# Designs tried in a protein design run: peptides against a protein of PDB entry 8YVU. Part 67

Target 1, 39 residues: chain A of PDB entry 8YVU
Amino acid sequence: PQLCYILDAILFLYGIVLTLLYCRLKIQVRKAAITSYEK
Target 2, 160 residues: chain B of PDB entry 8YVU
Amino acid sequence: TWLTVLKKEQEFLGVTQILTAMICLCFGTVVCSVLDISHIEGDIFSSFKAGYPFWGAIFFSISGMLSIISERRNATYLVRGSLGANTASSIAGGTGITILIINLKKSLAYIHIHSCQKFFETKCFMASFSTEIVVMMLFLTILGLGSAVSLTICGAGEEL

## One batch from the design tools (peptide; aimed at target 1 A33)

Design b2_p30_2_s4 (made by RFdiffusion4, then SolubleMPNN; from b2_p30_2, 22 letters changed)
Fold by OpenDDE base, seed 2:
Structure b2_p30_2_s4 (fold): chain B 39 residues (1-39), chain C 160 residues (1-160), chain D 39 residues (1-39), chain A 30 residues (1-30)
Amino acid sequence: as target 1 above (39 residues)
Amino acid sequence: as target 2 above (160 residues)
Amino acid sequence: as target 1 above (39 residues)
Amino acid sequence: EYEEILEELEKLLELTVDFLLKVLSRLLSL
């Protein structure tokens, strides 16, 4: 049971990091799309 | 800018893979140090007896390191090498998942057969502990596989 | 303890989905970059 | 030199696959 909680913490952190990275990537894609549209 | 972002992503994936590998190795080492798996009756630790935490960790570590090196040097030969290593790590991950699933099934079967109502019984405790560790290792293996596959796709995309 | 295992499963699925989405987004970014380079 | 490195890496990959197959065979034999 204690190992489960540790795993939860690790997975939670991983999920947060991935979400942040995904958001950053999505913002970059949007910026690139806007830049390509202005051309 | 995009190439820089992609590089950061590849490095992140490589680091994630290495980290996953190290965690797997640590768990394997801890289990092997605390428990004499060879003397445990049954196949509840079959994944550990197979040495999966060790070889899996090694393959993932190598794959991650090669990915990072390939990303840093940006040499064609390194890209191909990293792709090969990531492919190997992906295969290793798939094999590991299979082994872990089999181990999990055996552990669950053991729990069912022995009607483990008393958690404090040594055999039931070991089976439960094995199940927990196997689940953790399974998650780590899938994370490692995801990283390896991602890196493989990245490498393949650079070769095309 | 049961909630922990459920959380593990959810976080695991979330991690897989995010990884797949991240890969797709990365591929899209690459395709967009290639298309922009060819203009 | 780069081609030689690639060939060595391919050999390492083959060795890794062979090792995995051996491990699988051992697991199936147990």
Scores: peptide ipSAE 0.412, ipTM 0.810, DockQ to the pose 0.024
OpenDDE base, seeds 1, 3, 4, 5: peptide ipSAE 0.414, 0.408, 0.408, 0.409; ipTM 0.817, 0.811, 0.810, 0.816; seeds 1, 3 fail the geometry check

Design b2_p30_3 (made by RFdiffusion4)
Pose (drawn by RFdiffusion4):
Structure b2_p30_3 (pose): chain A 39 residues (1-39), chain B 160 residues (1-160), chain C 29 residues (1-29), chain P 30 residues (1-30)
Amino acid sequence: as target 1 above (39 residues)
Amino acid sequence: as target 2 above (160 residues)
Amino acid sequence: CYILDAILFLYGIVLTLLYCRLKIQVRKA
Amino acid sequence: SSLLKQASVLLFFAIIFLVAVIFLIFYHLF
């Protein structure tokens, strides 16, 4: 009954999860590009 | 086979360490700049007053930088420094967790007894704001400490 | 406030859809 | 290289999203 930031609290978790998943995907793709471009 | 998986998966731990260190500065500067932290009737600030946002800001940052640079550049003396920075960050996080827990204990002791019936927007909006902020910081610090301890245990993997 | 939260509430849907698309594309690669 | 450029663009927009969420949290104070 006192909403706004209570609903906004889980959005910070959503932001953290996405900003870590994109970092993990970028590092993984960079490693895969390095391993595939060597030969 | 845990050691190999932890070794090959290393620099993301540094990414989340440096993300913690960067986000810790924004909160610390905004909270310590918007209003004085020594004239609170309920003395709600028990973590920002102790320097915790500025205690592990350039502390987690250096552990994250060393860990990121470790796989980028395999320096002779950088491997030794990375383990020390990881274990010092593990101790700093251990202290931060208990200081943040006693900050939650005091904030709940303030809001709990006759200070404000039901939710906020009666007299002490700052008390609920500080409680939510510290809870978010505690969760983020748990996330960071778990990765710092995982990197500390992964980095040795050998005698000395 | 509430509407401001709603405007950035669907940004996550599109961001996750493009993230899944990138994942499927990289899996094909 | 094209996949790396796509992933970097999406990461940049995810950071902007996190900054907007943090800014909204502090906007509640006012």

Design b2_p30_3_s1 (made by RFdiffusion4, then SolubleMPNN; from b2_p30_3, 21 letters changed)
Fold by OpenDDE base, seed 1:
Structure b2_p30_3_s1 (fold): chain B 39 residues (1-39), chain C 160 residues (1-160), chain D 39 residues (1-39), chain A 30 residues (1-30)
Amino acid sequence: as target 1 above (39 residues)
Amino acid sequence: as target 2 above (160 residues)
Amino acid sequence: as target 1 above (39 residues)
Amino acid sequence: SKIIEEIDELLEKTILFLNLVLDRLFSLLS
């Protein structure tokens, strides 16, 4: 049971990190698209 | 085109938000059906007493639905509505997280005070069960908030 | 304890989905960067 | 234009409702 909670914490942290990275990548894609459109 | 991909991503986020809302509603209904919260002493189920599973699920569901509809119809008025709904859902998610954290603290405090070594005791079992449910709801709320914020950013980008 | 395992399953599924989305976004960023470089 | 105005009104009502819920929650926590 304790291992299960530890796994939950790890998976949760992983989810948060991936979400942040996803957001950053999405912003980068948008910036790149805007730059491409201005050219 | 990249726009098509972004639309698919927004739809996915909307679906995720709706799914999160449905899961929250399911948990809320299960807890309300199994446990008579009114007869339980203490604030172990403060989040449920506040009706968070219900209103939170409603907000997330509405936000997700509006996001999906906005993407499908590609109308300016729907984009603004979706943005507003996502903003409201984000605020609701933040509030829900706060409530859940408070509930977790109370549940943990209860477990520590009663030195719950025997989980078969009714009070300790209820506190443990509450803690587990609140943790699950907290994770779901964080996921929902993440999706709502993402949709809000997407909507804001479309309006600019 | 059973609820913990259910949560693990949900978080695991979420992690997989986010990973796939992250990979797709990373590919998009690379494509956008290449397109921007060619202009 | 009418649809936009209706949506704006709905949004305003939603925000007001959310604020009311928040106030009730804070009142319960105090």
Scores: peptide ipSAE 0.399, ipTM 0.804, DockQ to the pose 0.023
OpenDDE base, seeds 2, 3, 4, 5: peptide ipSAE 0.337, 0.345, 0.353, 0.359; ipTM 0.797, 0.795, 0.801, 0.799; seeds 2, 3, 5 fail the geometry check

Design b2_p30_3_s2 (made by RFdiffusion4, then SolubleMPNN; from b2_p30_3, 19 letters changed)
Fold by OpenDDE base, seed 2:
Structure b2_p30_3_s2 (fold): chain B 39 residues (1-39), chain C 160 residues (1-160), chain D 39 residues (1-39), chain A 30 residues (1-30)
Amino acid sequence: as target 1 above (39 residues)
Amino acid sequence: as target 2 above (160 residues)
Amino acid sequence: as target 1 above (39 residues)
Amino acid sequence: SEILKQIDELLQLSLLFLQQVLDRLFSLLS
């Protein structure tokens, strides 16, 4: 049972980090697309 | 195309918000059905007494639906509306997180005060159950907030 | 305890999905960067 | 547009509910 809570915490942190990274990548893709469109 | 991928991503975020909202609503209804919150001593279920699962689920659901609709119709006015809804959902999510954290602190304090070594004690069981439910709701709320903020940022980026 | 396992499953699935999306975005960014470099 | 007005009304309602929740929380904390 304690291991389950620890796993929840790890997975939760992983989810947050991935979400942030995903957002950053999405912004980069959008910027790249805009730059490509202007050329 | 990259636009199609971005559209799918926004839809995914919207679906995630809706799912989070539904799960929160389900947990709220289950807790209300199993436990008579009005007769529970203390503030262990303060978030439920405040009706957070209900209004939170509604806000996240509306935000998610608006985001999906806005993405599907590709209308500027819908994007602005979705941005507003997502902003509201983000604020609601933040407030919900605060409420849940306070509830968690109270639940944990209750567990520590009673030295709940015996799980079969009704009070300890309720406190433990409350803690588990609040933790789950907290995770769901954070996920919903993350999706709402992401959609808000995406919408703001499209307006610029 | 059962709720913890359910949460683990949900978080795990979410993490997998986000990882896949992140990988896709990363590939797209790389492709965009290569295309921009060739121009 | 009418849709924007409805969204604004919904936002205001949401804010009102949020304020009520906050007031209840502060009352519980006091």
Scores: peptide ipSAE 0.419, ipTM 0.809, DockQ to the pose 0.024
OpenDDE base, seeds 1, 3, 4, 5: peptide ipSAE 0.408, 0.417, 0.399, 0.416; ipTM 0.810, 0.812, 0.801, 0.810

Design b2_p30_3_s3 (made by RFdiffusion4, then SolubleMPNN; from b2_p30_3, 18 letters changed)
Fold by OpenDDE base, seed 2:
Structure b2_p30_3_s3 (fold): chain B 39 residues (1-39), chain C 160 residues (1-160), chain D 39 residues (1-39), chain A 30 residues (1-30)
Amino acid sequence: as target 1 above (39 residues)
Amino acid sequence: as target 2 above (160 residues)
Amino acid sequence: as target 1 above (39 residues)
Amino acid sequence: SSILKEVEELLLLSKLFLELVLSLLFLQLL
């Protein structure tokens, strides 16, 4: 049972990291859109 | 620059398809080696009995290889061939998902009928294990289908 | 065993959704970059 | 009981492999 939960913990951590990266990309897209609008 | 990025994406998708195919094949062979599916009563392993891990893996492998070859040679006929192979792989993936869903339903029904409170009963354990395997195969099939569809869209976009 | 499986399914679904969102975001970034280059 | 443990180990190995594949996919998407 412990090994099953370890995998879940790793996947969860991975999901968090991906979410953070996605948020960063989303911010970059927004910044790019703003910069394109100012030009 | 955009073409180079698309090429890299196609190669990546092709590699992903091949990898998915290899995983499916490995999983299928492992399951067949550990479990004598022929002696298992019921349709718990119907997807394996149908040979889905094998033919599905072949289709995904062919699709991935054709995608990589198409990208490397940059020939219009290869693009069409890759598109055809990816389409075929997408159909195969869809069929596989359908089979796996049916198998999953049967496994869940089996678990429900036997009121598997006693996990240590061999039948309940086998049904649970089958369910786990089927779900893993379903996930792999969805990943393979996603890659095949993505490659199909990329190929269609190059033809238009 | 069922709880471990449920968590795997949820994490997998989350991964798929994140992948789709990432693809959409990547397409948006590309469109923004092209639009910025044409200006 | 031995077969059960072997199957569980195989399942864990398969899950680990799936995680590795997902990790590689995400790494390529970055």
Scores: peptide ipSAE 0.549, ipTM 0.844, DockQ to the pose 0.031
OpenDDE base, seeds 1, 3, 4, 5: peptide ipSAE 0.555, 0.551, 0.559, 0.550; ipTM 0.850, 0.845, 0.853, 0.846; seeds 1, 3, 4, 5 fail the geometry check

Design b2_p30_3_s4 (made by RFdiffusion4, then SolubleMPNN; from b2_p30_3, 19 letters changed)
Fold by OpenDDE base, seed 3:
Structure b2_p30_3_s4 (fold): chain B 39 residues (1-39), chain C 160 residues (1-160), chain D 39 residues (1-39), chain A 30 residues (1-30)
Amino acid sequence: as target 1 above (39 residues)
Amino acid sequence: as target 2 above (160 residues)
Amino acid sequence: as target 1 above (39 residues)
Amino acid sequence: SEILKQVDELTELVTLFLLSVLNLFFSLLQ
């Protein structure tokens, strides 16, 4: 049972990190699209 | 094409927020149906007594729905409405996290005071169950807050 | 303890979906960067 | 393009499922 809670914490942290990385990547895609449109 | 991808991502975040809200509501209803919280002595279920699973789920659901509608209709007024709803949902999520942390502390204190060595004792079982449910709701609330904040940032970025 | 395993399953599924979306977005960023460099 | 279309269909399906679950919960509250 303790291992289950540890796994939950790890998976939760992973989900948060992935969400942040996804947002960062999305912003980069937007910047790249704007730069491509100005050329 | 890129705008379409970004719109789909916003829709996905909105759907995730609605899903989180629904799961929270489901847990709230299950707990209310199985346990008569009104007759339980103590503050172990203070978050449920405050109605957090209900109003929190409503706020997250409205925020997610408005985000999806705003994305689909591409109307400026809907974008602003979605941004406002996401902001309100973020505030509600923060408040909910605070309430859940307080409830968790009370539950843990209750377990400590009663020296719950025997999980088969009704009071210890209820406190443990409450702790598990509160932890799950806390995770879901943090997830919902994360989605609402993400949608807010995306909406603010579109207005700039 | 059973609720913990259910939560693990949900978080695991969420993590997989986010990973797939992240990979897809990363590929799009790479394609956009290549197209911008050829211009 | 075909993969993108499939992902869009999957997203719509998930959205519909979530709406169905929402309606079920509201029905249970009533």
Scores: peptide ipSAE 0.441, ipTM 0.805, DockQ to the pose 0.093
OpenDDE base, seeds 1, 2, 4, 5: peptide ipSAE 0.439, 0.435, 0.433, 0.434; ipTM 0.810, 0.811, 0.799, 0.801

Design b2_p30_4 (made by RFdiffusion4; failed a check: a stray cysteine)
Pose (drawn by RFdiffusion4):
Structure b2_p30_4 (pose): chain A 39 residues (1-39), chain B 160 residues (1-160), chain C 29 residues (1-29), chain P 30 residues (1-30)
Amino acid sequence: as target 1 above (39 residues)
Amino acid sequence: as target 2 above (160 residues)
Amino acid sequence: CYILDAILFLYGIVLTLLYCRLKIQVRKA
Amino acid sequence: LCYILDAILFLYGIVLTLLYCRLKIQVRKA
């Protein structure tokens, strides 16, 4: 009954999860590009 | 096989360490700049007053920088420094967890007894704001400490 | 406030859709 | 203060869009 930031609290978790998943995907793709471009 | 997986997967732990260090500064500067932290009737601030946002800000940052540079550049003396910075950050997080827990204990002791019936917007909006902020910081610090301890136990992997 | 939260509430949907598309594309690669 | 929290979430959206565009360009070049 006192909404806004209670619903806005889970959106910070959503932001953290996405900003870590993108970092993990970027590092993984960079490693895969390095391993595939060597030969 | 746990050691190989932890070794190959290393610099993302430095990414989440530096993300914690970077996001800790913004909260610490905004909370310590918007209003004085020594004239609170409920003395709600028991973590920002102790320097915790500025106690592990350039502390987690150096551990994350060392961990990131470790795989980028395999320096002779950088490997030794990375383990020390990781274990010092583990201790700093261990202290931060307990100080944040006693901050939650005091904030709940303030809001719990006759200070404000039901939710906020009666007399102590700052008490609910500080409680929510500290809960978010505690969760983020748990996330960061788990990765710091995982990197600490992955980095040795050998005698000395 | 509420509507401001709603404007940034669907940004996550599109961001996760593009993230899944990138994942499927990289899996194909 | 609720606006400051929403401003931090808005900046996450900028950073994520930049990371997505940079990763998409890198995948295209690879």

Design b2_p30_4_s1 (made by RFdiffusion4, then SolubleMPNN; from b2_p30_4, 9 letters changed; failed a check: too like the target's own chain)
Amino acid sequence: LLVLLDLLLFLFGILLTLLYKELKIQVRKA

Design b2_p30_4_s2 (made by RFdiffusion4, then SolubleMPNN; from b2_p30_4, 10 letters changed; failed a check: too like the target's own chain)
Amino acid sequence: LKLLLLSLLFLYGILLTLLYKELEIQVRKA

Design b2_p30_4_s3 (made by RFdiffusion4, then SolubleMPNN; from b2_p30_4, 9 letters changed; failed a check: too like the target's own chain)
Amino acid sequence: LLLLLLSLLFLYGILLTLLYKRLEIQVRKA

Design b2_p30_4_s4 (made by RFdiffusion4, then SolubleMPNN; from b2_p30_4 with C2V Y3L I4L D6L Y12F C21K R22E; failed a check: too like the target's own chain)
Amino acid sequence: LVLLLLAILFLFGIVLTLLYKELKIQVRKA

Design b2_p30_5 (made by RFdiffusion4; failed a check: a stray cysteine)
Pose (drawn by RFdiffusion4):
Structure b2_p30_5 (pose): chain A 39 residues (1-39), chain B 160 residues (1-160), chain C 29 residues (1-29), chain P 30 residues (1-30)
Amino acid sequence: as target 1 above (39 residues)
Amino acid sequence: as target 2 above (160 residues)
Amino acid sequence: CYILDAILFLYGIVLTLLYCRLKIQVRKA
Amino acid sequence: LCYILDAILFLYGIVLTLLYCRLKIQVRKA
């Protein structure tokens, strides 16, 4: 009954999860590009 | 086979360490700049007053930088410094967890007994705001400490 | 406030859709 | 203060759309 930031609290978790998943995907793709471009 | 997986997967732990260090400065500066932290009737601030946002800000940052540079550049003396910075960050997070827990204990002792019936917007909106902020910081610090301890245990993997 | 939260509430849907598309594309690669 | 917290979340959106564009360009070049 006192909404806005209570619903906005899970959105910060949503931001943290996405901003870590994108970092993990970028590092993984960079490693895969380095391993595939050597030969 | 744990050691190999932890060794190959290393610099993302530094990414989440530096993300914790960077996001800790913004909260610390905003909270310590918007209003004085020594004239609170409920003395709600028991973590920002102790320097915790500025106690592990350039502290986690240096551990994250060392862990990131470790795989980028295999320096002779950088491997030794990375383990020390990881274990010092582990101790700093261990202290920060308990100080944040006693901050939650005091904030709940303030809002619990006759200070404000039901939710906020009666007399102490700052008390609920500080409680939510400290809960978010505690969760983010747990996330960061778990990765710092995982990197500390992964980095040795050998005698000395 | 509420509507401001709603405007950035669907940004996550599109961001996760493009993230899944990138995952499937990289899996194909 | 509720707006400041929402501004920090709005900044995450810019950083995430920059990281997506940079990763998409890198995947296309690879």

Design b2_p30_5_s1 (made by RFdiffusion4, then SolubleMPNN; from b2_p30_5 with C2K Y3L I4L Y12F C21K R22E K24E; failed a check: too like the target's own chain)
Amino acid sequence: LKLLLDAILFLFGIVLTLLYKELEIQVRKA

Design b2_p30_5_s2 (made by RFdiffusion4, then SolubleMPNN; from b2_p30_5 with C2V Y3L I4L Y12F C21K; failed a check: too like the target's own chain)
Amino acid sequence: LVLLLDAILFLFGIVLTLLYKRLKIQVRKA

Design b2_p30_5_s3 (made by RFdiffusion4, then SolubleMPNN; from b2_p30_5 with C2V Y3L I4L Y12F C21K R22E K24Q; failed a check: too like the target's own chain)
Amino acid sequence: LVLLLDAILFLFGIVLTLLYKELQIQVRKA

Design b2_p30_5_s4 (made by RFdiffusion4, then SolubleMPNN; from b2_p30_5, 8 letters changed; failed a check: too like the target's own chain)
Amino acid sequence: LKILLDLILFLFGIVLTLLYKELEIQVRKA

Design b2_p30_6 (made by RFdiffusion4)
Pose (drawn by RFdiffusion4):
Structure b2_p30_6 (pose): chain A 39 residues (1-39), chain B 160 residues (1-160), chain C 29 residues (1-29), chain P 30 residues (1-30)
Amino acid sequence: as target 1 above (39 residues)
Amino acid sequence: as target 2 above (160 residues)
Amino acid sequence: CYILDAILFLYGIVLTLLYCRLKIQVRKA
Amino acid sequence: VLLVLLYEESSLTPEELFQKMYEEYEEEEE
């Protein structure tokens, strides 16, 4: 009954999860590009 | 096979360390700049007053930088410094967790007994704001400490 | 406030959809 | 910014994506 930031608290977790998943994907793709471009 | 997986997966731990160090500065500067932290009737601030946002800000940042540069550049003396910085960051997080827990204990002791019936917006909106902020910082610190301890145990993997 | 939260509430849907698309594309690669 | 980057990367062929990731790695090593 006192909403706004209570619903806005899980959005910070959503932001953290996405900002970490994108970093993990970028590092993984960079490693895959390095391993595939060597030969 | 745990050691190999932890070794090959290393610099993301540094990414999350440096994300913790960077997001700790913003909170710490905003909270220490908007209002004085020594004239609170409920003495709510028990973590920002102890320097915790500025105690592990350029502390987790250096451990994240060393861990990132470790795979980028395999320097002779950088490997030794990376383990020390990881274990010092593990100790700093251990302390931060308990100080944040006693901050939650005091904030709940303030809001719990006759200070404010039901939710906020009666007399102590800052008490609920500080409680929510410290809870978010505690969760983010747990996340950062887990990665710092995982990197500390992964980095040695050998005698000395 | 509430509507401001709603404007940034669907940004996550599109962001995760493009993230899944990138994942499927990289899996194909 | 993150949505634009995901859109640009999802619009690339796999070969262009791997070449761009390798060029970014060479810039980091320099």

Design b2_p30_6_s1 (made by RFdiffusion4, then SolubleMPNN; from b2_p30_6, 17 letters changed)
Fold by OpenDDE base, seed 5:
Structure b2_p30_6_s1 (fold): chain B 39 residues (1-39), chain C 160 residues (1-160), chain D 39 residues (1-39), chain A 30 residues (1-30)
Amino acid sequence: as target 1 above (39 residues)
Amino acid sequence: as target 2 above (160 residues)
Amino acid sequence: as target 1 above (39 residues)
Amino acid sequence: LLLEELERLNSLSPEELFELFVKEEKTREE
């Protein structure tokens, strides 16, 4: 049971980091799309 | 800027792979130090007997290190080497998952056969502990495989 | 203990989905960068 | 069949598993 909670914490942290990276990439894609549309 | 972001992401994936490998190695060493797996009846620790935590951890560690080095040095030969290592690590991860699933099934079967209602019985405790460790190793292996595959795809995309 | 395993499964699935989405976004950003460089 | 293959893989020594991996990698590189 303790090991399960540790695993949950690791997976949760991994999910948060991936979400942040995904958001950053999404913002970059949107910025690139806007700049391409203005050209 | 975009290439820099991709490089940071590859480094992160490489670090994640190395960390996963180190955790797998730590679990392998702890299990080997605490338990005499050779004298344990049944196939509950078959993955450990096969040395999977050790060689798997080594492969993932090497793959992660090569990926980080390749990204930092930005050399074509290192990129190819990293791609090869990541591919090998992905294959190793897939095989490891298969072995761990088999081990998990055997461990669960052992628990069911012995009707482990009494958690404090030594055999049932060991089987439960083995199951927990195998599940953790399975998750770590899947994470390692995911990182290795991601790095492989990134490397392949750079070569194309 | 059962809840912990369920949480692990959900977090694991979430991690896989995010990884796939991240890869797709990365490919899109790469394609956008290549098209912008060719212009 | 899958269970039998899994049992076979589980019965393989680390050296045999390594050889199988090397063989698969070589086949993929060809």
Scores: peptide ipSAE 0.377, ipTM 0.795, DockQ to the pose 0.014
OpenDDE base, seeds 1, 2, 3, 4: peptide ipSAE 0.362, 0.364, 0.351, 0.357; ipTM 0.800, 0.786, 0.780, 0.793; seeds 1, 2, 3 fail the geometry check

Design b2_p30_6_s2 (made by RFdiffusion4, then SolubleMPNN; from b2_p30_6, 14 letters changed)
Fold by OpenDDE base, seed 2:
Structure b2_p30_6_s2 (fold): chain B 39 residues (1-39), chain C 160 residues (1-160), chain D 39 residues (1-39), chain A 30 residues (1-30)
Amino acid sequence: as target 1 above (39 residues)
Amino acid sequence: as target 2 above (160 residues)
Amino acid sequence: as target 1 above (39 residues)
Amino acid sequence: LLLQELQEESSLSPEELFEKYVKAELTELE
């Protein structure tokens, strides 16, 4: 049972990190698209 | 292609928000059906007594739906509406997190006060169960807030 | 205990989906960078 | 080819992906 809660915490942290990375990557893609549109 | 991918990402965030809302509703319904929260002594289910699973799920569902509709129709008025809904959902999520943290603290305090060595004691079982549900709801609320904030940032970026 | 496993499943699925989206976005950024380098 | 198949499976419309996700969640709830 305690292992399950530890797994939840790890998966939750992983989800947060991935969400942040996804947001950063999305911003980069948007910037690249804007730069491509100005050329 | 890039716009299509960005649209897919927004739709995914909207779907995630709707899913989070549905899970919150399911948990709220299950807790209300299994437990007579009104007769439970203490504030171990304060988040449920406040109706958070219900109104939180509604806000997240509306925000997610508006985000999906806005993305599909590409109408400026829908984008603005989605931005407003996502902002409201983000505020609701933040409030929900606060309520859940308070509930979690109360539940943990209850467990400590009663030195819940016997899991089979009704009060200790209820407090433990409440703690588990509150943690789950907290995670879902954080996920919903993350999706709502992401959609809000996307919408704000389109208005600029 | 059962609730913990349900949460694990949800978080795991979310993590997989986010990972796939991140990978897709990363591939797009790489393609955009290559296209920008060829111009 | 596997990346293309993953791209094709991921070319599922957001609606189909959503339906699949909802169906998976519903199946887990049952």
Scores: peptide ipSAE 0.297, ipTM 0.805, DockQ to the pose 0.067
OpenDDE base, seeds 1, 3, 4, 5: peptide ipSAE 0.265, 0.254, 0.198, 0.277; ipTM 0.780, 0.786, 0.757, 0.768; seed 1 fails the geometry check

